Peptides against a protein of PDB entry 5EIB. Designs and how they scored, part 248

Target 1, 366 residues: chain A of PDB entry 5EIB
Amino acid sequence: VDLEPGTMDSVRSGPFGQIFRPDNFVFGQSGAGNNWAKGHYTEGAELVDSVLDVVRKESESCDCLQGFQLTHSLGGGTGSGMGTLLISKIREEYPDRIMNTFSVMPSPKVSDTVVEPYNATLSVHQLVENTDETYCIDNEALYDICFRTLKLTTPTYGDLNHLVSATMSGVTTCLRFPGQLNADLRKLAVNMVPFPRLHFFMPGFAPLTSRGSQQYRALTVPELTQQMFDSKNMMAACDPRHGRYLTVAAIFRGRMSMKEVDEQMLNVQNKNSSYFVEWIPNNVKTAVCDIPPRGLKMSATFIGNSTAIQELFKRISEQFTAMFRRKAFLHWYTGEGMDEMEFTEAESNMNDLVSEYQQYQDATAD
Target 2, 366 residues: chain A of PDB entry 5EIB as posed
Amino acid sequence: VDLEPGTMDSVRSGPFGQIFRPDNFVFGQSGAGNNWAKGHYTEGAELVDSVLDVVRKESESCDCLQGFQLTHSLGGGTGSGMGTLLISKIREEYPDRIMNTFSVMPSPKVSDTVVEPYNATLSVHQLVENTDETYSIDNEALYDICFRTLKLTTPTYGDLNHLVSATMSGVTTCLRFPGQLNADLRKLAVNMVPFPRLHFFMPGFAPLTSRGSQQYRALTVPELTQQMFDSKNMMAACDPRHGRYLTVAAIFRGRMSMKEVDEQMLNVQNKNSSYFVEWIPNNVKTAVCDIPPRGLKMSATFIGNSTAIQELFKRISEQFTAMFRRKAFLHWYTGEGMDEMEFTEAESNMNDLVSEYQQYQDATAD

## One batch from the design tools (peptide; made by RFdiffusion4, then SolubleMPNN)

Design b2_p23_8_s4 (from b2_p23_8, 10 letters changed)
Fold by OpenDDE base, seed 2:
Structure b2_p23_8_s4 (fold): chain B 366 residues (1-366), chain A 23 residues (1-23)
Amino acid sequence: as target 1 above (366 residues)
Amino acid sequence: SSSIITIAVGGTGNQMHMAYLEF
C-alpha cells in the first residue's frame, strides 16, 4: 500500500515483486507529503476503502485468521497517517483478531523531515489504543548498528531494511513453524504483554557481524545468548540497563542443543537479574527452531518488553513539545481537517504511557 | 491452517521489509 505509484513500481520490478498478487498492490496518485493528516484524513482516507476491500478478500480466503501484521514508518505521512487509519479501520471490522505492527521510529540521523515528531506522536497515540503488539524499530538504533557494528561507512535505507527484515523473520519464526512456543499471535501477546497498554517491544538480533569478520567468527549458543541481551544489539534506541524487563522472549534458530540454550538463558538471566522485575514469575520464554535463517548456521532473536522503552517515547515527546509550543507547521495539519486538540490528546496519552512504564519500573514485590 | 495477513504501508523510506520473510 502506498500513496505514491513510484514505490509500487520499485517493488514490482524488484527481485521479490512476483511474491505479491497484482491485485494486492493498492496505490494513490498523490503522496502524503510527510503529513500525518494527509495520510489519515484526506489522501489516505480516499484510498483506505480500496485497501479494506483487499483485506476482506484475503480474510475470506483464510481458513482461520488469527490476526494482522502491519509494517510502517512513523516519520512519513503515508506510513504514519494512512498506516494508523488502516489499523483503526481493521480493528473496527475485526475486533477479535490480533493487531501486530512493526513500527519504524523516526531519527534525525536518517531523515531530514522536520515534522517527524508530530507524525510519530500522532501515530503512537493510535498504536496505544488499537494494537495488541508493536515492535519498535528505531532508525537511530539501526543506523548505529550499521555504522558501529556492521562497519558501514554510509548506511543506506537498504542496509536498515535488511536488519528489519532479519528481525521480522526472527520474531515470526514461532508463527511460521508449528510446534513452537508462541505458535500464535494471541499466545505471544499473553506471554509478552502483562498490561494491555504496555505492548511496545524492543527487538534484537544476533549475530550482528561485519562482512569482513563473518568468515572468522564461530557462532555459538553462549555467544548468541550474550549478544541478544547486549544493548548494542537492540533495535530500539533505549538502554535496557536503564529500565527493567517486564517480559522477554528469545527465539533461537539452527541446529543446537536445547539443553545448552536453557543453560545459557538461565545464566544470562541470573547475571542480569537486577534488570528484570521480580513480581512477574516466569517472564522469560525461550523457543528453539531447528531451521536456520537463510545464510546463517544459527541465530537468536530477542523480544523485550522493557520499561526502558520510555526513553524512546520521551525523546519523541520532547521533540514534539518543542515544535508544538511554537505551533511550527501546525497549519499543515489543521488545514487537512485536524483539530489542535488531537495533538494535545496524543501528547497526553504518550506522557501517560511513559508514566505507566516508570511506575512498573519502580514497583517492588510486596 | 491459521493465517496472518501482512500489510506493508509504504511511503518515505521505501520499506521493502517483506522480501526477507519466508511465508
Scores: peptide ipSAE 0.432, ipTM 0.810, DockQ to the pose 0.629
Fold by OpenDDE base, seed 1:
Structure b2_p23_8_s4 (fold): chain B 366 residues (1-366), chain A 23 residues (1-23)
Amino acid sequence: as target 1 above (366 residues)
Amino acid sequence: SSSIITIAVGGTGNQMHMAYLEF
């Protein structure tokens, strides 16, 4: 789905264009111009019914629909505005189905879009209310991984998207292969989301590999486990050491000993025990899938529900507040039918979310 | 079989590389 045809044409003409049904390409003629309001209320609103028709058709073809996964960016107008509109409409039509998102967070290191703080804040407001699970993919974290860890001098969107794809493949492993822990989206949500609003996850992946690099280091289970919990492997721009894990899931892929995985997972939990809340028992879940990812002998994917994620929202909020107090660019949103009240409500809800994470970070067992 | 519908919403900041999703 896009408000511009060019991206869709590139996907369709690409090496993987044939994996998508032609009828599942839905596109507009006029882009959102990096404006959430255009994506949500005008241009996106004109296209959303066409997307919903495709979603209905695909849903009817499913024997047992678990739910939906949506990938979008929060910095742009289409992914943020139209993406959140689509989430809302799907939630209304399928209230008993799980809504999962992979939400790409904006970064000043990667994007030149000035209005990203508005788009992100307005999007987070929607995601708090309308998703069950949101994987926070921070472009800042991805950039830092590419630059510092992968030693890429000039990281491209292709390099960032490779990390996103690896993570998405990892976190969906249990959903795609039978007999695994968290084999369905609902079970994952039950294990990962102790409080309805606190459903924003920090993903991580090991081993970290660049796009086009075929030099895969063979990692051991101990190395994977250690790297998976390393703050440098987190794809959200927050330090888990500055917060506490509410819940964790670890997904291992490849032929390995379950016993060795359990031992290493216990060791890493014990080593990092100060970074877990003590009042949620058995808050770490581990799954092993015998099928490795393509090109790797083994991998580990991390899903963390950490109170440290508030650092990401604080960053966005600070940028939002700096612009909004000056009413910078606000007329572009109000001109699309938005009220200034929607901005203040979105800011308030995101600040409330930050406060909730802080509350549970400071909570004791007593 | 249980199914999940994946929707990719485009834009300048999100290029879909679904090639790594072995669905």
Scores: peptide ipSAE 0.434, ipTM 0.810, DockQ to the pose 0.638; fails the geometry check
Fold by OpenDDE base, seed 3:
Structure b2_p23_8_s4 (fold): chain B 366 residues (1-366), chain A 23 residues (1-23)
Amino acid sequence: as target 1 above (366 residues)
Amino acid sequence: SSSIITIAVGGTGNQMHMAYLEF
């Protein structure tokens, strides 16, 4: 789905364009111009019904629909505005289905869009209410992984997108392949979300190896386990050492010993015990799938529900507040039919979310 | 079989649709 036709033509002409049904390409003629309000109330609102018709058709073709997953950027007007509109409309129509998102967070290091804090804040407000699980993929974290870990001197969007794809593939592994754990999205949500509003996850992936070092690196369960818990491999721009994990899931792929996985997972938990809440028992879940990802012998995908995620929201909030107090660029949103109150409501809800994470970070076992 | 519907919402940003196609 896009508000610009040129992107759809690029996908159609690409190496994978033929895997999609032509009717599942829904696009507008006028882009959102990096404006959430255009995506949500005007240009996106004109297109949303056409997208919902496709969603309904696909849903009717499913024998057992678990739910939906949406990928979008929170910095751009289409991904943020239209994406959250779609989430809202799908939630209204399918209230009993899981809504999962891979939400790419904006970063000043990667994007020059000055209004990203508005788009992100308005989006987070929608995601708090209308999603069951949100994987926070921060462009800053992706950039830092590409630059520092992968040793890419000039990371591209292609490089960032590769990391996102690896993570998405890892998270959905148990859903796509028969493994020891028949994980469904609802079971994942039950295990990962102890409090309804606290459903924002920090993902991670291992192995992450520079091209120059790939030939010299053995892939072992201990190395995967160590790397996926390393703060430098988190795809959300927060340090898990500044908070506490409420819950964790680890998804291993490839031929490995379940015993070795369990031992290494226990070791890493014990080593990092200070970074877990003590009042949620058995808050780490592990799954193993025997089928490795393409081009790798083994991998591990990390999903963390950490109170450290508040750092990401604080960063956005600070940038938002700095712009909003001056009413900078606000006329572009109000001109699309938004009220200033929606900005203050979104800001308030995000600040409440930060406060909730902090509360549970500071909570002790009674 | 259990199914999940994936929706990729593009835009001028990260071209998220391209990311999912690599795997």
Scores: peptide ipSAE 0.421, ipTM 0.810, DockQ to the pose 0.697; fails the geometry check
Fold by OpenDDE base, seed 5:
Structure b2_p23_8_s4 (fold): chain B 366 residues (1-366), chain A 23 residues (1-23)
Amino acid sequence: as target 1 above (366 residues)
Amino acid sequence: SSSIITIAVGGTGNQMHMAYLEF
């Protein structure tokens, strides 16, 4: 889905363009111009019914629909505005189905779009209310992984997208291969989301290896386990050491010993025990899939529900507040029919979310 | 079989992300 046709042409001409049904391409003629309000109230609103018609058709073809998964960027007007509009409309029509998102967070290191803090804040407000699970993919974290870990001097969107794809493949492993832990979206939500509003996850993927060292790196269960819990491996720009894990899932892929996985997972939990809440029993889940990812002997995907995610929201909130207090660019949003009160509501809801994470961070077992 | 519908929403600006899934 896009508000402009150019992206669709790129997807169709791309290596995977033939995987998608032609009728499942929905596009507009007028882009959102990096404006959430255009995506949500005007241009996106004109297109949303066409998307919903496709969603209904696909839903009717499913024997057992678990739910929906949406990928979008929170910095751009289409991904943020129209993406959250779609989430809202799908939730209204399918209230009993799981809504999952992969939400790409904006970063000044990757984008010069001045209004990204508005788009992100307005989007997070919608995601808090209308999603069951949100994987936070922070462009800042992706850039840092590419630069520091992968040793890419000039990370490209292709490099960032590769990390996103690896993460998406990893977190969906249990959904794609029956018989694993978290075999459905609802079970994943039950295991990962102890409190309904606290459904924002820090994903990570291992192995992450520079091209220069790839041939020399042994892939072992201990190394995967160590790397997936490393703060530098998180695809959300927050340090898990500054918070506490409410819940964790680890998804291993490849031929490995379940015993070794369990031993290493126990060791890493014990080593990092101060970074877990003690009042949620059995809050670490482990799955092993015998099928490795393409081109790797083994991998591990990390999903963390951590109170440290508040760092990401604080960053966005600070940028938002600095712009909003000056009324910078507000006329671009209000001119599309948006009420200025929605900015204040979104800011307040994000601040409440931060406060909720902090409350559970500070909570102790009685 | 259980199914999940995936929707990719593109961006008109400077942050266009494409993800692919391995099956």
Scores: peptide ipSAE 0.437, ipTM 0.810, DockQ to the pose 0.548

## One batch from the design tools (peptide; made by RFdiffusion4, then SolubleMPNN)

Design b2_p24_1_s1 (from b2_p24_1, 12 letters changed)
Fold by OpenDDE base, seed 1:
Structure b2_p24_1_s1 (fold): chain B 366 residues (1-366), chain A 24 residues (1-24)
Amino acid sequence: as target 1 above (366 residues)
Amino acid sequence: SEEEKKKKLAKELREKLKELRAKQ
C-alpha cells in the first residue's frame, strides 16, 4: 500500500514482485508529501476503504486469522498517516485480532525530512492506543550498526533494509516454523506485554559482522547470546543499561543444543540482572528453531520490552517540542484539516508513555 | 473550497476515531 504509484512499480519490478498478488497492490496518485495529516485525513482517507476491501478478502481466505502485521515508516506521510488510519480501521473491524507493527522511527542522521518529528509523534499517539505489539526499528540505530559494526563507510537504505529484513525474519520465526514459544501473535503479546500501553519493543539481531570478518568468524551460542544482549546490537537507539527489561524473548535459529542455549541465556541474565525488573517472574523466554536463516549457520533475534525505550520517545518529543513551539510547518497540517489540539494531545500521550516507563523503571518489589 | 472539504472530512474522521478509542 502506498499513496505514490512509483513505490508499487518498484516492488512489482523487484526480484520478489511476483510473491505478491497483483490485486493486493493498492496505491494512490498524489502521495502524502511527508505530511501525516494528508496520509490520515485526506489522500489516505480516500484510499483506505480500497485497502480494507483487500484486507477483508485476504482475512476471509485465512484458515486461522491471528492478526495483522503492518510495516511502516513513522517519518513519512503515507506510512505514518495512512498506516495509522489503517490500523484504526482494522482495529474497528477486527477488535479481537492482534495488531502488530514494525514501525521505523525517523532519524535526522538518515533523513532530511524536517517534519518527521510531527509525523512520528502523531503516529506514536495512534500506536499507543491501537496496537498490541510494536517493534521499534530506529533508523539511527540501524545507521550506527551499519557504520560502526558492519564497517560500512556510507550506509545505504539497502543496508538498513537488510537489517530490518533480518530482524523481521527473526521475530517472525516462531510464527513460521514449529516451536513452543510465541507460536502465535497472542502468545507473543502475553509473554512480552505485561502492561497494555507498554508494548514497544527493541529488537536486536546476531550475528552482526562486517563483510571482511564474516569468513573468519565461527558462530557459537555464547557469542550469539553475548552479542544479542549488547546495546550496540539493538535496532532501537536506546541503551538497555539506562533502563530495565520488563520482558525479553530470544529466538535462536540453527542446529544447536537447547541445553547450551539455556545455560548461556541464564549466564547472560545473571550478568545483566541489574537491567531486569525483579518483580516480573520468568520474564525471559527462549525459543530455538532448527532451521537457520539463509547464509548463516545460526542466528539469534532479540525482542526486549525495556523502560529504556523512553529514550527514543524523549528524542522524538524534544524534536517535536522544538518545532511545535515555533509553529513550524503547522500550516501544512492544518491545511489538511488538523487542529493544533491534536498535536498537543499526541505530545501529551507520548509524554505520559514516557512517564509510565519511568514509573515501572523505578518500581521496586514491595 | 477544497480546503473546507478537507477540514470537514478531517473533522468527521477525528470524531469517528475518538469514538473508537473511547470504546477500547
Scores: peptide ipSAE 0.053, ipTM 0.690, DockQ to the pose 0.954
Fold by OpenDDE base, seed 4:
Structure b2_p24_1_s1 (fold): chain B 366 residues (1-366), chain A 24 residues (1-24)
Amino acid sequence: as target 1 above (366 residues)
Amino acid sequence: SEEEKKKKLAKELREKLKELRAKQ
């Protein structure tokens, strides 16, 4: 789905364009112009019913519908505005199904689009209320990984999208291969989300590989485990050491000993015990899938529900506040039928979320 | 005290988590 036709043509002409049904390509003509309100109330609202018709058709064809998975950018008007509208409409029609998102967080390091903090804040407000699980994929973290870790002097969208793809492949491993931990979206939510509003995940991946890197580093289980918990491997620009893990899932892929994985996972928990909440028993879950990623002998994917994710929301909030205090570009949103109060409500709800994470961080067993 | 408030909050959060798990 896109409000721009050119993106759909690029997918159709791509190496995997044939895996998608032609009738499942829904697109607009005018785009959202990086405006959340245009995506949510005008251009996106005109297109959303056509998307819902496709969603219904595909849902009716499912033997066992678990829920929905959306991939969207929170910086652009389509992914942010229309994406959150679509989430709301799907949730209204399918209230018993899991809503899962891969939400790409904007960064000034990656895009010069000045209104991205508005689009992100307005989107986060919707995601807090209308999703069950949200993987925070932060363009700042992706850029920093590409530049600092992968030594790419000029990171491209291709390099960032490779990291996104690796992360998405990792976190969906349990859904795609039978007999795994978190084999369904609801079970993932049960294991990862102890409190309904605190459903924003910090993903991480090991080993980090660039496009065209033929050097598959042979990692051991100890090295994978250590890298998976390293802040440099996090796809969200947060330091886990500045917060506490509420819950963790670790997904190992490849031929390895379950015993060795369990030993290393116990060791990393013990070493990092100060960074876990003590009042949630058995808050680390581990899965092993014998099928490695393509080109790798083994990998580890991390899913962290950490109070450190508040660093990401604080960054967006600071950027939002700096613009909103100046009333910068507000007329672009209000001109699409949005109320100025929705900005204040979205800012408030995001600040409340940050405060909630901080309360859980400061909570002790005693 | 601030410490007593944190203890109370921690207790309430643990209770809420138990209730959520009991509904699952």
Scores: peptide ipSAE 0.007, ipTM 0.389, DockQ to the pose 0.018
Fold by OpenDDE base, seed 3:
Structure b2_p24_1_s1 (fold): chain B 366 residues (1-366), chain A 24 residues (1-24)
Amino acid sequence: as target 1 above (366 residues)
Amino acid sequence: SEEEKKKKLAKELREKLKELRAKQ
């Protein structure tokens, strides 16, 4: 789905464009122009019913509908504004289904779009209320991984999207292969989300290796485990050492010893015990899928629900506040029918979320 | 005005979404 027709043609012409049904391509004629309000109240509102018709049709064709997965950018107007409108509309029609998102967070290091802090803040406000699970994929963290870990001198959107794709494939492994831990979206939510509003995940993927080093790297369970828990491997721009894990899931793929996985997962928990909350028992879940990802002997995917995610929201909030105090570009949003109060409500709710994460970070076992 | 129409539609959408959330 896009408000711009050219994006759909790019997907169709892509290596996998033929796997999608032609009728499932819904697009507008006029883009959102990086304006959340245009995506949410005008151009997106005109298109959303056509998207819902496709969603209904595909939902009716499902043998067992667990829920929905949305992939969107929070910096742009379409992914942020129309994406959050679509979430609200799907939640209305399917209140008993899981809403899962892969939400790409904007970064000044990757995009020159000045209004991204508004789009992100307005989106986070909707995601707090209307999603059950949100994977925070931060363009800043992806850029840093590409540059520092992958040794890409000039990271491209293609390089970033490759990391996103690897992560999405990893976190959905348990959903795609029967008999695994977190085999459905609801079990994942129950295991990962101890508090309804605290459903923002820090994803990570291993192995991440530069092309020059890939031939020399042995893939071992200890190395995968160590890399998954490395702060530099997180795809959200926060340091897990500045917070505490509420819950963790690790998804291993490939032929490996379950015993070795359990031993390494226990070792890494013990080594990092200060970075876990003590009052949530059995808060680390491990899954092993015998089917490796394409081109790898083994991999591991990390899902962390950490109070350190507040660093990401603080960054967005600071940028938002600096713009909003100046009333910068507000007329672009209000001219699309948005109320100025929605900015204040969104800012407040995001600050409340940060405060909630901090409270649980500071909570001790009595 | 076209802007007033947009504001009205946006208000109607917000109120509808609030009413739906209050029923869940």
Scores: peptide ipSAE 0.288, ipTM 0.863, DockQ to the pose 0.781
Fold by OpenDDE base, seed 2:
Structure b2_p24_1_s1 (fold): chain B 366 residues (1-366), chain A 24 residues (1-24)
Amino acid sequence: as target 1 above (366 residues)
Amino acid sequence: SEEEKKKKLAKELREKLKELRAKQ
């Protein structure tokens, strides 16, 4: 789905364009112009019914519909505005199904689009209310991984999208292979989300490899375990050491000893015990899939529900507040029918979410 | 006007989304 036809043509002409049904390409003509209000109330609102018709048709063809997965950018008007409209409409029609998102957070390091803080804040407000699980994929973290870890002097969207794809492949492993931990979206939510509003995940991946890098160093289970808990391997721009993990899932892929995995996972928890909440017992879950990812002997994917994720929301909130106080570009949103109150409501809800994470970070066992 | 049409549509969508949130 896109409000711009050129994006759909690029997907269709791409190496995997043929895996999608032609009728499932839904696109507009006018684009959102990086405006959440165009995505949510005008251009996106004109297209959303056509998307819902496709969603219904595909849902009816499912033997066992677990839920929905949306991949979207929170910086752009289509992914942010239309994406959150679509989430709301799907939630209305399928209230008993899981809503999962891969939400790409904007960063000034990657885009010069000045209105991204508005689009992100307005989107986070919708995600807090209407999603069950949200993987926070931060463009700032992706850029920093590409630049600092992968030694790419000029990271491209292709390099960032490679990290996103590896992460998405890792976190969905349990959904794609039978007999795994978190084999369905609902079970993942039960294991990962102890509090309904605190459903924002920090994903991480090991080994981190650049697209086209032929030198896959075979990592050991100890190295994978150490890397997945390293802040430098997190796809969200927050430091886990500044917060506490509420819950963790680790997904190993490849031929390895389950015993060695369990030993290393116990060791990393014990070494990092200060970074876990003490009042949630058995809050680390481990899965092993014998099937490695393509081109790797083994990998590990991390899913963290951490109170440190508040750093990401604080960054967006600070940028939002600095723009909103100046009423910068606000007329672009109000001219699409938005009210200034929607900005204040979204800011307030994101600040409440930050306060909730801080409260649970500071909570001790009674 | 086109602006009045957009404002009306946005109002209708906001009302519907508020009703959705109140049911969750």
Scores: peptide ipSAE 0.118, ipTM 0.747, DockQ to the pose 0.963

